# Designs tried in a protein design run: peptides against a protein of PDB entry 6B9H. Part 104

Target 1, 151 residues: chain A of PDB entry 6B9H
Amino acid sequence: AELCESLLTWIQTFNVDAPCQTVEDLTNGVVMAQVLQKIDPAYFDENWLNRIKTEVGDNWRLKISNLKKILKGILDYNHEILGQQINDFTLPDVNLIGEHSDAAELGRMLQLILGCAVNCEQKQEYIQAIMMMEESVQHVVMTAIQELMSK

## One batch from the design tools (peptide; made by RFdiffusion4, then SolubleMPNN)

Design b2_p25_4_s2 (from b2_p25_4, 15 letters changed)
Fold by OpenDDE base, seed 4:
Structure b2_p25_4_s2 (fold): chain B 151 residues (1-151), chain A 25 residues (1-25)
Amino acid sequence: as target 1 above (151 residues)
Amino acid sequence: SSAETQKLLQEFIEKVEKKRREKLA
């Protein structure tokens, strides 16, 4: 819960178009997809983004479908672009995210996105943004990065 | 602390860059 809450705050710094005020707002994957596009628009291009359904409502099956595509995108990005710098991690259960809004699993998903940000071409900019975050949130983000670093 | 965070993040970046260079060598 703490991880998810802090990473939600981090996600909000991207100022994406989709609503991203609550944990529930993230469960359909639209915010995550838009964040990934900001991280690397050449890889997560419009063609990729168009595969993510934006009008899913409360349909947890559609949420899970989106989340699976996003997770695959993250894993492929790590392999193809980042050289698998953070490939030794526990995969989030997207079923629990989509169907139950599981904050712990959502936190793991957001942590993978964090991994993309701190390994991408604009890593220094994202590091600086993290350094400007509120201390309590920054601590959790730091811990999340430390976990990625230790794997 | 902010200093600790900065140190950790910088070490992480250096680690990633080192691995990248090693793969290219």
Scores: peptide ipSAE 0.042, ipTM 0.592, DockQ to the pose 0.074
Fold by OpenDDE base, seed 3:
Structure b2_p25_4_s2 (fold): chain B 151 residues (1-151), chain A 25 residues (1-25)
Amino acid sequence: as target 1 above (151 residues)
Amino acid sequence: SSAETQKLLQEFIEKVEKKRREKLA
């Protein structure tokens, strides 16, 4: 999906330790968890990150477990820290991500992470980084932001 | 980025900051 592809490019700008070259690389949630820690290390601290299993392999059950934890973290962060700025009417189906590597659903999950970035303490820095991205990617990311903040 | 995109991003920043101020008030 175009959303997933563009947001994958965006995710790659974080330069996390985990491999993040393909959609499949993101399905276990490890990259996403590391990105969230960079966004807000006080909230997504080491204790939180340690709840995400890193040795997942192709075990879709473990992937789903990780993804559920990450989704919960995002939603809690939105509620507790961001003041419910993100429209989460349609939540990503983490089962489809974990079991089938569904790019569309993964895109929606990455969109939620984008929401965290553009509403966090360092939101200006993240937004400025987006402004420096390639035009086509920037367009998709901007559209995703607009969708998140629309009521 | 295009001027239009930059404008939209700036407007978003302002919107977020406004909401933050309102929340703190």
Scores: peptide ipSAE 0.044, ipTM 0.602, DockQ to the pose 0.075
Fold by OpenDDE base, seed 5:
Structure b2_p25_4_s2 (fold): chain B 151 residues (1-151), chain A 25 residues (1-25)
Amino acid sequence: as target 1 above (151 residues)
Amino acid sequence: SSAETQKLLQEFIEKVEKKRREKLA
């Protein structure tokens, strides 16, 4: 999906330790967890990150388990830290992400992470980074932000 | 980045901050 492709490019700007070159690389949740830790290391601390299983391979059940933890973390972060600024949003189906690598649902998951970045304490820095992105990718990311803003 | 993008992003920041202030009040 277009959203997923552009947000994958956005995710790559975080330069996390885990491989993040393909959609498949994101389906186990490890990259997403590391990105969230970069966004707010005080909330998504090492203890939180250690709850995400690494090296799950093709085990879609373990992928889903990780993704559920990440989704819960995002929702809790929205409530506890961000003041529920992005809670009125369609939630991704993590089952489809883990089991089928559904790009559309993955895009929605990444959009929630985008919401965390543009609402967090360091929002200005992340917004500046988005302003420096290639125009075609920036357009999609901006559209995603507009959707978050409208809700 | 385009001026339009900058404007929209700034508007978003202001919206978020406004909502946060309202919830703290």
Scores: peptide ipSAE 0.042, ipTM 0.593, DockQ to the pose 0.075
Fold by OpenDDE base, seed 2:
Structure b2_p25_4_s2 (fold): chain B 151 residues (1-151), chain A 25 residues (1-25)
Amino acid sequence: as target 1 above (151 residues)
Amino acid sequence: SSAETQKLLQEFIEKVEKKRREKLA
């Protein structure tokens, strides 16, 4: 999916420790958790991060477990810190992500993380980084932001 | 375009800030 591919490129700019080269690399949630910690380390602190299992391999059940925790974290962050700026009416299906590596649903998940980045304390820095991205990728990212704006 | 993107981002920031101010009021 175009959304997922573009947001994967965006995620790669965070330079997290976990592998993040493919869609499959994102399905266990470890990359997403590390990205969220970079976005707001005070909220997504070490205690929160330690709840995410890092050695899940291909175990889709463990992937789903991680993804559910991450989704909850995003939603809680949106409510408690961001003031509900992210549209959470249509949530990603984490079961499809974990079990089937569904790129469309993963794209929705990454879009929520994008929402966190453009609404967080360092939102200006993240926005500037987006403006420096390749135009075709930038277009998709901006479209995703537009959907958040329409709320 | 780059200009369009910049405008969109600016509008987004303004919208977010407006909503935050409204909630604090």
Scores: peptide ipSAE 0.047, ipTM 0.595, DockQ to the pose 0.074; fails the geometry check

Design b2_p25_4_s3 (from b2_p25_4, 14 letters changed)
Fold by OpenDDE base, seed 1:
Structure b2_p25_4_s3 (fold): chain B 151 residues (1-151), chain A 25 residues (1-25)
Amino acid sequence: as target 1 above (151 residues)
Amino acid sequence: SSQETKELLQEFIEKVKKKEEEKLK
């Protein structure tokens, strides 16, 4: 999916430790968890990150477990810290991500993380970073942000 | 401010959309 590809490019700008070159690299949630920690290390601290299993392999059940924890973390962050700035109108199906590597649903998941970045304390820095990306990617990313914040 | 950030974001989005539309002409 176009959304997923552009957001994958965006995710790569975080330079996390976990591999993040392909869609499948993101399906276990480890990259996403590390990105969230960079976005707000006070909330997504080491204790939170330690709940995410890092040695998952091809176990789709463990992938789904991680993804559910991450989704819950994002939603809790929105309620507790962001003050409901992100509308969770369309939640990703983490089962499809974990079991089938569904790119469309993964795109929705990454979009929620994008919402966290553009509403966190360092929101201006993340927006500026996006403005420095390739124009074609900027369009998709910014459209995704607009969708989250306009509803 | 949060409002200022939103305005900047919206302005950027509109500029990008305009450029993309012009490329299609």
Scores: peptide ipSAE 0.044, ipTM 0.616, DockQ to the pose 0.475
Fold by OpenDDE base, seed 4:
Structure b2_p25_4_s3 (fold): chain B 151 residues (1-151), chain A 25 residues (1-25)
Amino acid sequence: as target 1 above (151 residues)
Amino acid sequence: SSQETKELLQEFIEKVKKKEEEKLK
């Protein structure tokens, strides 16, 4: 999926410790958790990060468990810190991500993280970084932001 | 297009700034 591919490229700009070269690399949630910690380390602190299981391998049940925790964290962050509501009807299906590496649903998950980045304390920095990305990627990311703003 | 994307990003930035300024008033 174009959205997932472009947002994967965006995620890679965070330079997290976990491998993040492929869609499959994101399915266990570790990269996403580390990205969220970079976005707001006070909220997504070490205690929160430690709730995310590492070394899950191909265990899709553990992946889903991690993804559910991450999604909950994102929703709580949006409510408690960003002061915005998320349309629950458009939430990603973490089961499809964990079990089937569904790129479309993963794209939706990454889009929520994008929403955190463009609304966080360092929003200006993240927006500027997006403006410096390759045109094709930038276009998709901007479209994703537009969709977030329209909700 | 690249131009459209840049314009939309700029619009978003301005909206965010405006909202933040309003919160400070």
Scores: peptide ipSAE 0.026, ipTM 0.560, DockQ to the pose 0.077
Fold by OpenDDE base, seed 5:
Structure b2_p25_4_s3 (fold): chain B 151 residues (1-151), chain A 25 residues (1-25)
Amino acid sequence: as target 1 above (151 residues)
Amino acid sequence: SSQETKELLQEFIEKVKKKEEEKLK
């Protein structure tokens, strides 16, 4: 999916410790958790991050478990910190991500993380970073932001 | 296009500002 591919490129700009070269690399949630910690380390602190299993291999059940925790974290963050600025958005199916590496659903998950970045305290810095990306990727990312904020 | 992206950014910024203002009320 084009959304997933562009957001993967965006995710790579965070330079997290976990491998993040392929769609499959993102399906266990470890990269996403590390990205969220970079976005807001006070909220997504070490205690929160330690709840995410780091070595799940091909165990899709553990992947889904991680993804559910991450999704909950994002939703709670939106409610408690961001003030519900992201509303009426179609939630990703984490089962499809974990079990089938569904790129479309993964794209939706990454879009929620994008929503966190562009609404957090350091939102201006993340927006500026997006504006420095390759134009084709930038366009998709900005369209994704517009979709989130239009609801 | 780059111009279209800039327009989307401007629309986003304006919407975020409005939401933040309403949140403070």
Scores: peptide ipSAE 0.025, ipTM 0.569, DockQ to the pose 0.043
Fold by OpenDDE base, seed 2:
Structure b2_p25_4_s3 (fold): chain B 151 residues (1-151), chain A 25 residues (1-25)
Amino acid sequence: as target 1 above (151 residues)
Amino acid sequence: SSQETKELLQEFIEKVKKKEEEKLK
């Protein structure tokens, strides 16, 4: 999916420790969790990160478990910290991500993380980083932001 | 288009900045 591919490129700019080269690399949620910690380390602190299992392998049930925790974290962050800046829309199906590596659903998940970045305390820095991305990727990312914040 | 995307992104940045400034007042 175009959304997933562009947001994967965006995720790679965070330079997290976990491998993040392919869609499959993101399905266990470890990269997403590390990205969220970079976005707001006070909220997504070490205690929160420790709830995400890192040694998952190909166990899709463990992947889904991690993804559910991450999705909950994102939604709670939006409510508690961001003040509901992200509009309600169809939530990603984490079962399809974990079990089938569904790129479309993964794209929706990454879009929510994008929403966290462009609304967090360091939002200006993340927005500026997006402005420096390749234009084709930038277009998709900007469209994704507009969909989240259609006000 | 590329130009349209940049304009929209700039508008978004300005909107965010305005909201932050209002919170500080």
Scores: peptide ipSAE 0.026, ipTM 0.564, DockQ to the pose 0.044

Design b2_p25_4_s4 (from b2_p25_4, 10 letters changed)
Fold by OpenDDE base, seed 5:
Structure b2_p25_4_s4 (fold): chain B 151 residues (1-151), chain A 25 residues (1-25)
Amino acid sequence: as target 1 above (151 residues)
Amino acid sequence: SSEETKKLLEEFIQKVQEKKEKKEA
């Protein structure tokens, strides 16, 4: 999916420890959890990160478990810290991500993380980073931000 | 140009954020 492809490129700019070269690399949630910790290490602290199981292999049940924790973390962060800056819309189906590596649903998940980045305390730094990306990627990211904030 | 696109992106993102902040107020 176009959204997932562009947001994967965006995720790669974080240079997390976990592999993040392919869509499949993101399906276990480890990369996403590490990215969230970079976005707000006070909220997504080491204690939170330790709840995400690493090295789950191809076990889609464990992937889904991780993804559910991450989604909950994002929603709680939006409510408790961001003050509901992210609009209400269709949430990603983490079952499809974990079991089938669904790129469209993964794109929605990454879009929520994008929402965290552009609304967090360090939002200006992340906006500047987006402005340094390739133009075609910028367009998709910009549209994704619009969807999150338009309501 | 790339620089022009970056400028438009900045303006757009700022506008969107300001709009959302206004609605939350």
Scores: peptide ipSAE 0.059, ipTM 0.612, DockQ to the pose 0.049
Fold by OpenDDE base, seed 3:
Structure b2_p25_4_s4 (fold): chain B 151 residues (1-151), chain A 25 residues (1-25)
Amino acid sequence: as target 1 above (151 residues)
Amino acid sequence: SSEETKKLLEEFIQKVQEKKEKKEA
């Protein structure tokens, strides 16, 4: 999906330690967890990150477990820190991400992370980084932001 | 266009800042 592809490109700008070259690389949640820690290390601290299993291989059950924890973290962050700025009416299906590597659902997951970035303390820096991206990617990312903030 | 996207992002930042100020008031 175009959303997933563009947001994958966006995620790659974080330069996390975990491999993040393909959609499949994101399905275990490790990259997403590391990105969230960069967004707000005080909230997504080392204790939180340590709850995400790093050696999951192709075990879709472990992937789903990680993804559920990450989704919960995002939702809690939205309520506790961001003041419910993100529209979470339609949540990603983490089962489809973990078991089938569903790009559309993964895109929705990454969109929520985007919502965290553009509403966090360093929101201006993240938005400026988006402004430096390729135009086609900017368009998709901006549309995704608008969708998240529409209530 | 890139200019249009830039404008939208700037407007977004402004709106977020305004909301934050209102909550802190």
Scores: peptide ipSAE 0.027, ipTM 0.577, DockQ to the pose 0.075
Fold by OpenDDE base, seed 2:
Structure b2_p25_4_s4 (fold): chain B 151 residues (1-151), chain A 25 residues (1-25)
Amino acid sequence: as target 1 above (151 residues)
Amino acid sequence: SSEETKKLLEEFIQKVQEKKEKKEA
């Protein structure tokens, strides 16, 4: 999926500790959790991060468990911190991500994380970083942002 | 185009800032 591929490229700019080269690398949620901590370490603190199991291997049930926690964290962050800036009428299916590595649904999850980045305290820096990316990636990312912020 | 995308991002930044200011007012 074009959305997932572009957002994977965006995620890689965070330079997190966990491997993040492929769609499969993102399915356990560890990369996403580490990215969220970078976005807002006060909210996604060490206590929150420690709830995410880091050694799940290919266990899709554990992947789904992590993804559910992450999705909840994103939604809570949007409500409590961002003031409902992200439109969440269409939520990603974390079961499809964890069990089947569904790229389309993963793209939706990454889109929500993108929403956190462009609305957080450091939003200016993240937006500027996006503006420095390749044009094709910028287009997809900007479209994704517009979709999230549209009413 | 790249310039068009950059313009849209700038407009987005302004929109977000305006919303924040309204909530803080």
Scores: peptide ipSAE 0.033, ipTM 0.584, DockQ to the pose 0.076
Fold by OpenDDE base, seed 4:
Structure b2_p25_4_s4 (fold): chain B 151 residues (1-151), chain A 25 residues (1-25)
Amino acid sequence: as target 1 above (151 residues)
Amino acid sequence: SSEETKKLLEEFIQKVQEKKEKKEA
C-alpha cells in the first residue's frame, strides 16, 4: 500500500539497528520498538524494549505478541504523555500484520508511530526531517499526519 | 502536489503551536 511504502521510507530515516528494508522486516515489531525508543527514550526505556522479543523469525504468534505490546505502548503514550493529540480511529489489526504481513494494517500502525513523532518533545526536528523527504513520499506522510490531527 | 503538501505542513505546525500557546496561557 502507498501509505505503508511511504511510512517505511520514513521509518528508515531513524537508522535503527534492526533491519528495516522491507515490509516483512517490520512485521515482528522490533524496528517499531526501536523507533519508539528513539522518539521518547524516557517512556520507551530499556525495560519496555526488553519486553519485545528480538529473535522471532517467522513465528507469527510471537510477531503478534510483540505488535500487541507495541500498540498498547503507543496508545498509553498518547494518553499519558501526548494528551490525546492523536485522533481516535480504527486501530490496526495486528493479527493481520503478524500472520499475513498486511501492508494496509501495517501502514496504519506506522501512522500511529508517526503521530508519536510529530507530537513528542522533538516534534519540530521530526517535522523538519519530513520536509526533507522526497516529494511523493512527503505528500503521503503529510496526508497521514493531517488525518491523525484533524477532528 | 508540492503546494498541497506545504500547505498541510504549515497548517499542522500552526495548529500545534496554537495548542501549545493555549496550554501555556
Scores: peptide ipSAE 0.044, ipTM 0.590, DockQ to the pose 0.044

Design b2_p25_5_s1 (from b2_p25_5, 10 letters changed)
Fold by OpenDDE base, seed 2:
Structure b2_p25_5_s1 (fold): chain B 151 residues (1-151), chain A 25 residues (1-25)
Amino acid sequence: as target 1 above (151 residues)
Amino acid sequence: SEAEKELQEKAEAFMQEVQDALAAA
């Protein structure tokens, strides 16, 4: 999906430790967890990050477990810290992400993370970074942001 | 620099656009 492809490019700008070159690389949630920690290390602290299993391999059940934790973290962050700025009408199906590497659903997941970035304390810096991206990617990302912000 | 100022202005404009969309919803 175009959304997933653009957001994967966006995710890669975080330069996290975990491999993040392909859609498959994101399906275990480790990259996403590390990105969230960069976004707000006080909330997504080491204790939270340690709940995400890193040695998952191809075990889709473990992937789903991680993804559920991450989704919960995102939603809790949105409610507790961001003040419900992100529209969560359509949540990603983490089962499809973990079991089938569904790019469309992964895109929705990454979109929620994008919502965290553009609403966090460092929102200005993240928005500026987005403005520096290639135009085609920037357009998709900006559209995704607006979709999240619209109630 | 001028380039930095331009980038900042664009970012601010986008932030305002997002805020306006949120308020209008």
Scores: peptide ipSAE 0.079, ipTM 0.662, DockQ to the pose 0.582
Fold by OpenDDE base, seed 5:
Formats: C-alpha cells, structure tokens, sequence
Structure b2_p25_5_s1 (fold): chain B 151 residues (1-151), chain A 25 residues (1-25)
C-alpha cells in the first residue's frame, strides 16, 4: 500500500537498531517500539521497551502480542501526554499485521506513530524533517498528517 | 525546476498550517 511504503521510508529516517528495510521487518513491532522510544524516551522508556519481545521470528502470535502493547502505548500516550490530538477513528487491526503482514493495516499503525511525532515535544524537528523528504513520499506523509488532525 | 519549486512551496505552506494547527490545539 502507498501509505505503508511511504511511512516505511519515513520510519527509516529514524535509523533504529532493528532491521527496517521491508514491510515484514516491521510486523514484529520492534522497529516501531524503538521509533517510539526516540520520539519520547521519557514515556517510552527502557522499562516500556523491555516489554516488547525481540526474538519473535515468524511467530505471528508473538508479533500480535507486541503490536497490541505498542498500540496500547500509542493510545495511552495520546491520552496522557498529547491530550487526544490524534484522531483514532480508524484503528489498525494488529491481528492482520501480525498474522498476514497486512500492509494497509501496518500503514495505519505507522500513521499513529506519525501522529505521535508531529504532536510530541520535539514536533518542530520532526515536521522539518518531513519537509525535507522526497516529494512523492512527503505528499503521502502530509496527507496522513492531515487525516490525523482532522475531526 | 519550477515544478519542483511550486511543489515545495505548497508543501511548506501545508506544513506551516500543520504547525499552526498543532500550536493552537
């Protein structure tokens, strides 16, 4: 999906430790968790990150477990820190991500992480980084941001 | 190119709108 592909490119700009070259690389949630820690290390601290299983392999049940924790973290962050600035009318189906590597649902998950980045304390830096992205990717990211903030 | 400049200007304008909206929220 176009959303997933563009947001994968965006995620790659974080240069996390975990492999993040393909959609499949994101399905276990490890990359996403590391990105969230970069966005707000005080909230997504080491204790939070340690709850995410890193040795998942192809075990889709473990992937789903990780993804559920990450989704909960994002939603809690939105409520507790961001003040409900993200529109979560369309939540990702983490079961489809974990079991089937569903790109559309993964795109929705990454979109929520995008929402965290553009609403966090360092939002200015992340917005500036997005403005420097390749035009085609930037367009998709911009549209995704607009969807998140529109009510 | 001019086309690239126009797209960049639109992008910057949009991102400014995003910043303004976030600041107002």
Amino acid sequence: as target 1 above (151 residues)
Amino acid sequence: SEAEKELQEKAEAFMQEVQDALAAA
Scores: peptide ipSAE 0.045, ipTM 0.627, DockQ to the pose 0.168
Fold by OpenDDE base, seed 1:
Structure b2_p25_5_s1 (fold): chain B 151 residues (1-151), chain A 25 residues (1-25)
Amino acid sequence: as target 1 above (151 residues)
Amino acid sequence: SEAEKELQEKAEAFMQEVQDALAAA
């Protein structure tokens, strides 16, 4: 999916330690967790990050477990820090991500992370970074939220 | 700057849409 691919490119700008070259690389949640820590290291601190298992391999159960923790973290962050109430009605299906590497659902989860970035304390810096991205990617990222709003 | 503001507004709108969906569910 174009959305997932563009958001993957956006995720890559964070330059995290975990491999993040493919959609499959994101399915275990490790990259996403490291990105969230960069977004707000005070909230997504080392204690939080350590709850995400690394080196899960092909174990889809462990992937899903990580993804559930990450999703919960995002929701809690939005509620506690960003002042937003986030539901599970339009939430990504982490089972499809973990077990089937579903790019569409992964895209939805990356959109939630995008939401965190553009609403966090350093929101202006992240917005600036997006504005500096390659035009084709920038357009998709800038319209990603609109895509979800239209669903 | 204007584009930056627009991007921020879109983000806020998204979060609001999610919140509204919760309330409507």
Scores: peptide ipSAE 0.064, ipTM 0.661, DockQ to the pose 0.091
Fold by OpenDDE base, seed 4:
Structure b2_p25_5_s1 (fold): chain B 151 residues (1-151), chain A 25 residues (1-25)
Amino acid sequence: as target 1 above (151 residues)
Amino acid sequence: SEAEKELQEKAEAFMQEVQDALAAA
């Protein structure tokens, strides 16, 4: 999906330790967890990150378990820290992500992470980074932000 | 630098756009 592809490019700007070149690389949740830690290390601290299992391989059950934890973390962060500034009208199906590497659902999950970034304490820095992205990618990202904020 | 200032202005404008959209929701 176009959303997933653009947000993958955005995710890559975080330069996390875990491989993040393909959609499949994101399905275990490790990259997403590391990105969230960069966004707010006080909330997504080491204790939180340690709940995400690494080296899950192709075990879709473990992937789903990680993804559920990450989704919960995002939702809790939105409620507890961001003050429900993100509209969660469409939640990603983490089962489809973990078992089938569904790009559309992954895109929705990355969109939620995007929401965290553009609403966090360092929102200005993340928005600046988005403004430096290729125009086509920038457009998709900005549209995704608007969707989170206005719908 | 001048380029950095321009980027900052663009970012601020976008932030305002997002805030406006949020307020309209």
Scores: peptide ipSAE 0.072, ipTM 0.654, DockQ to the pose 0.566

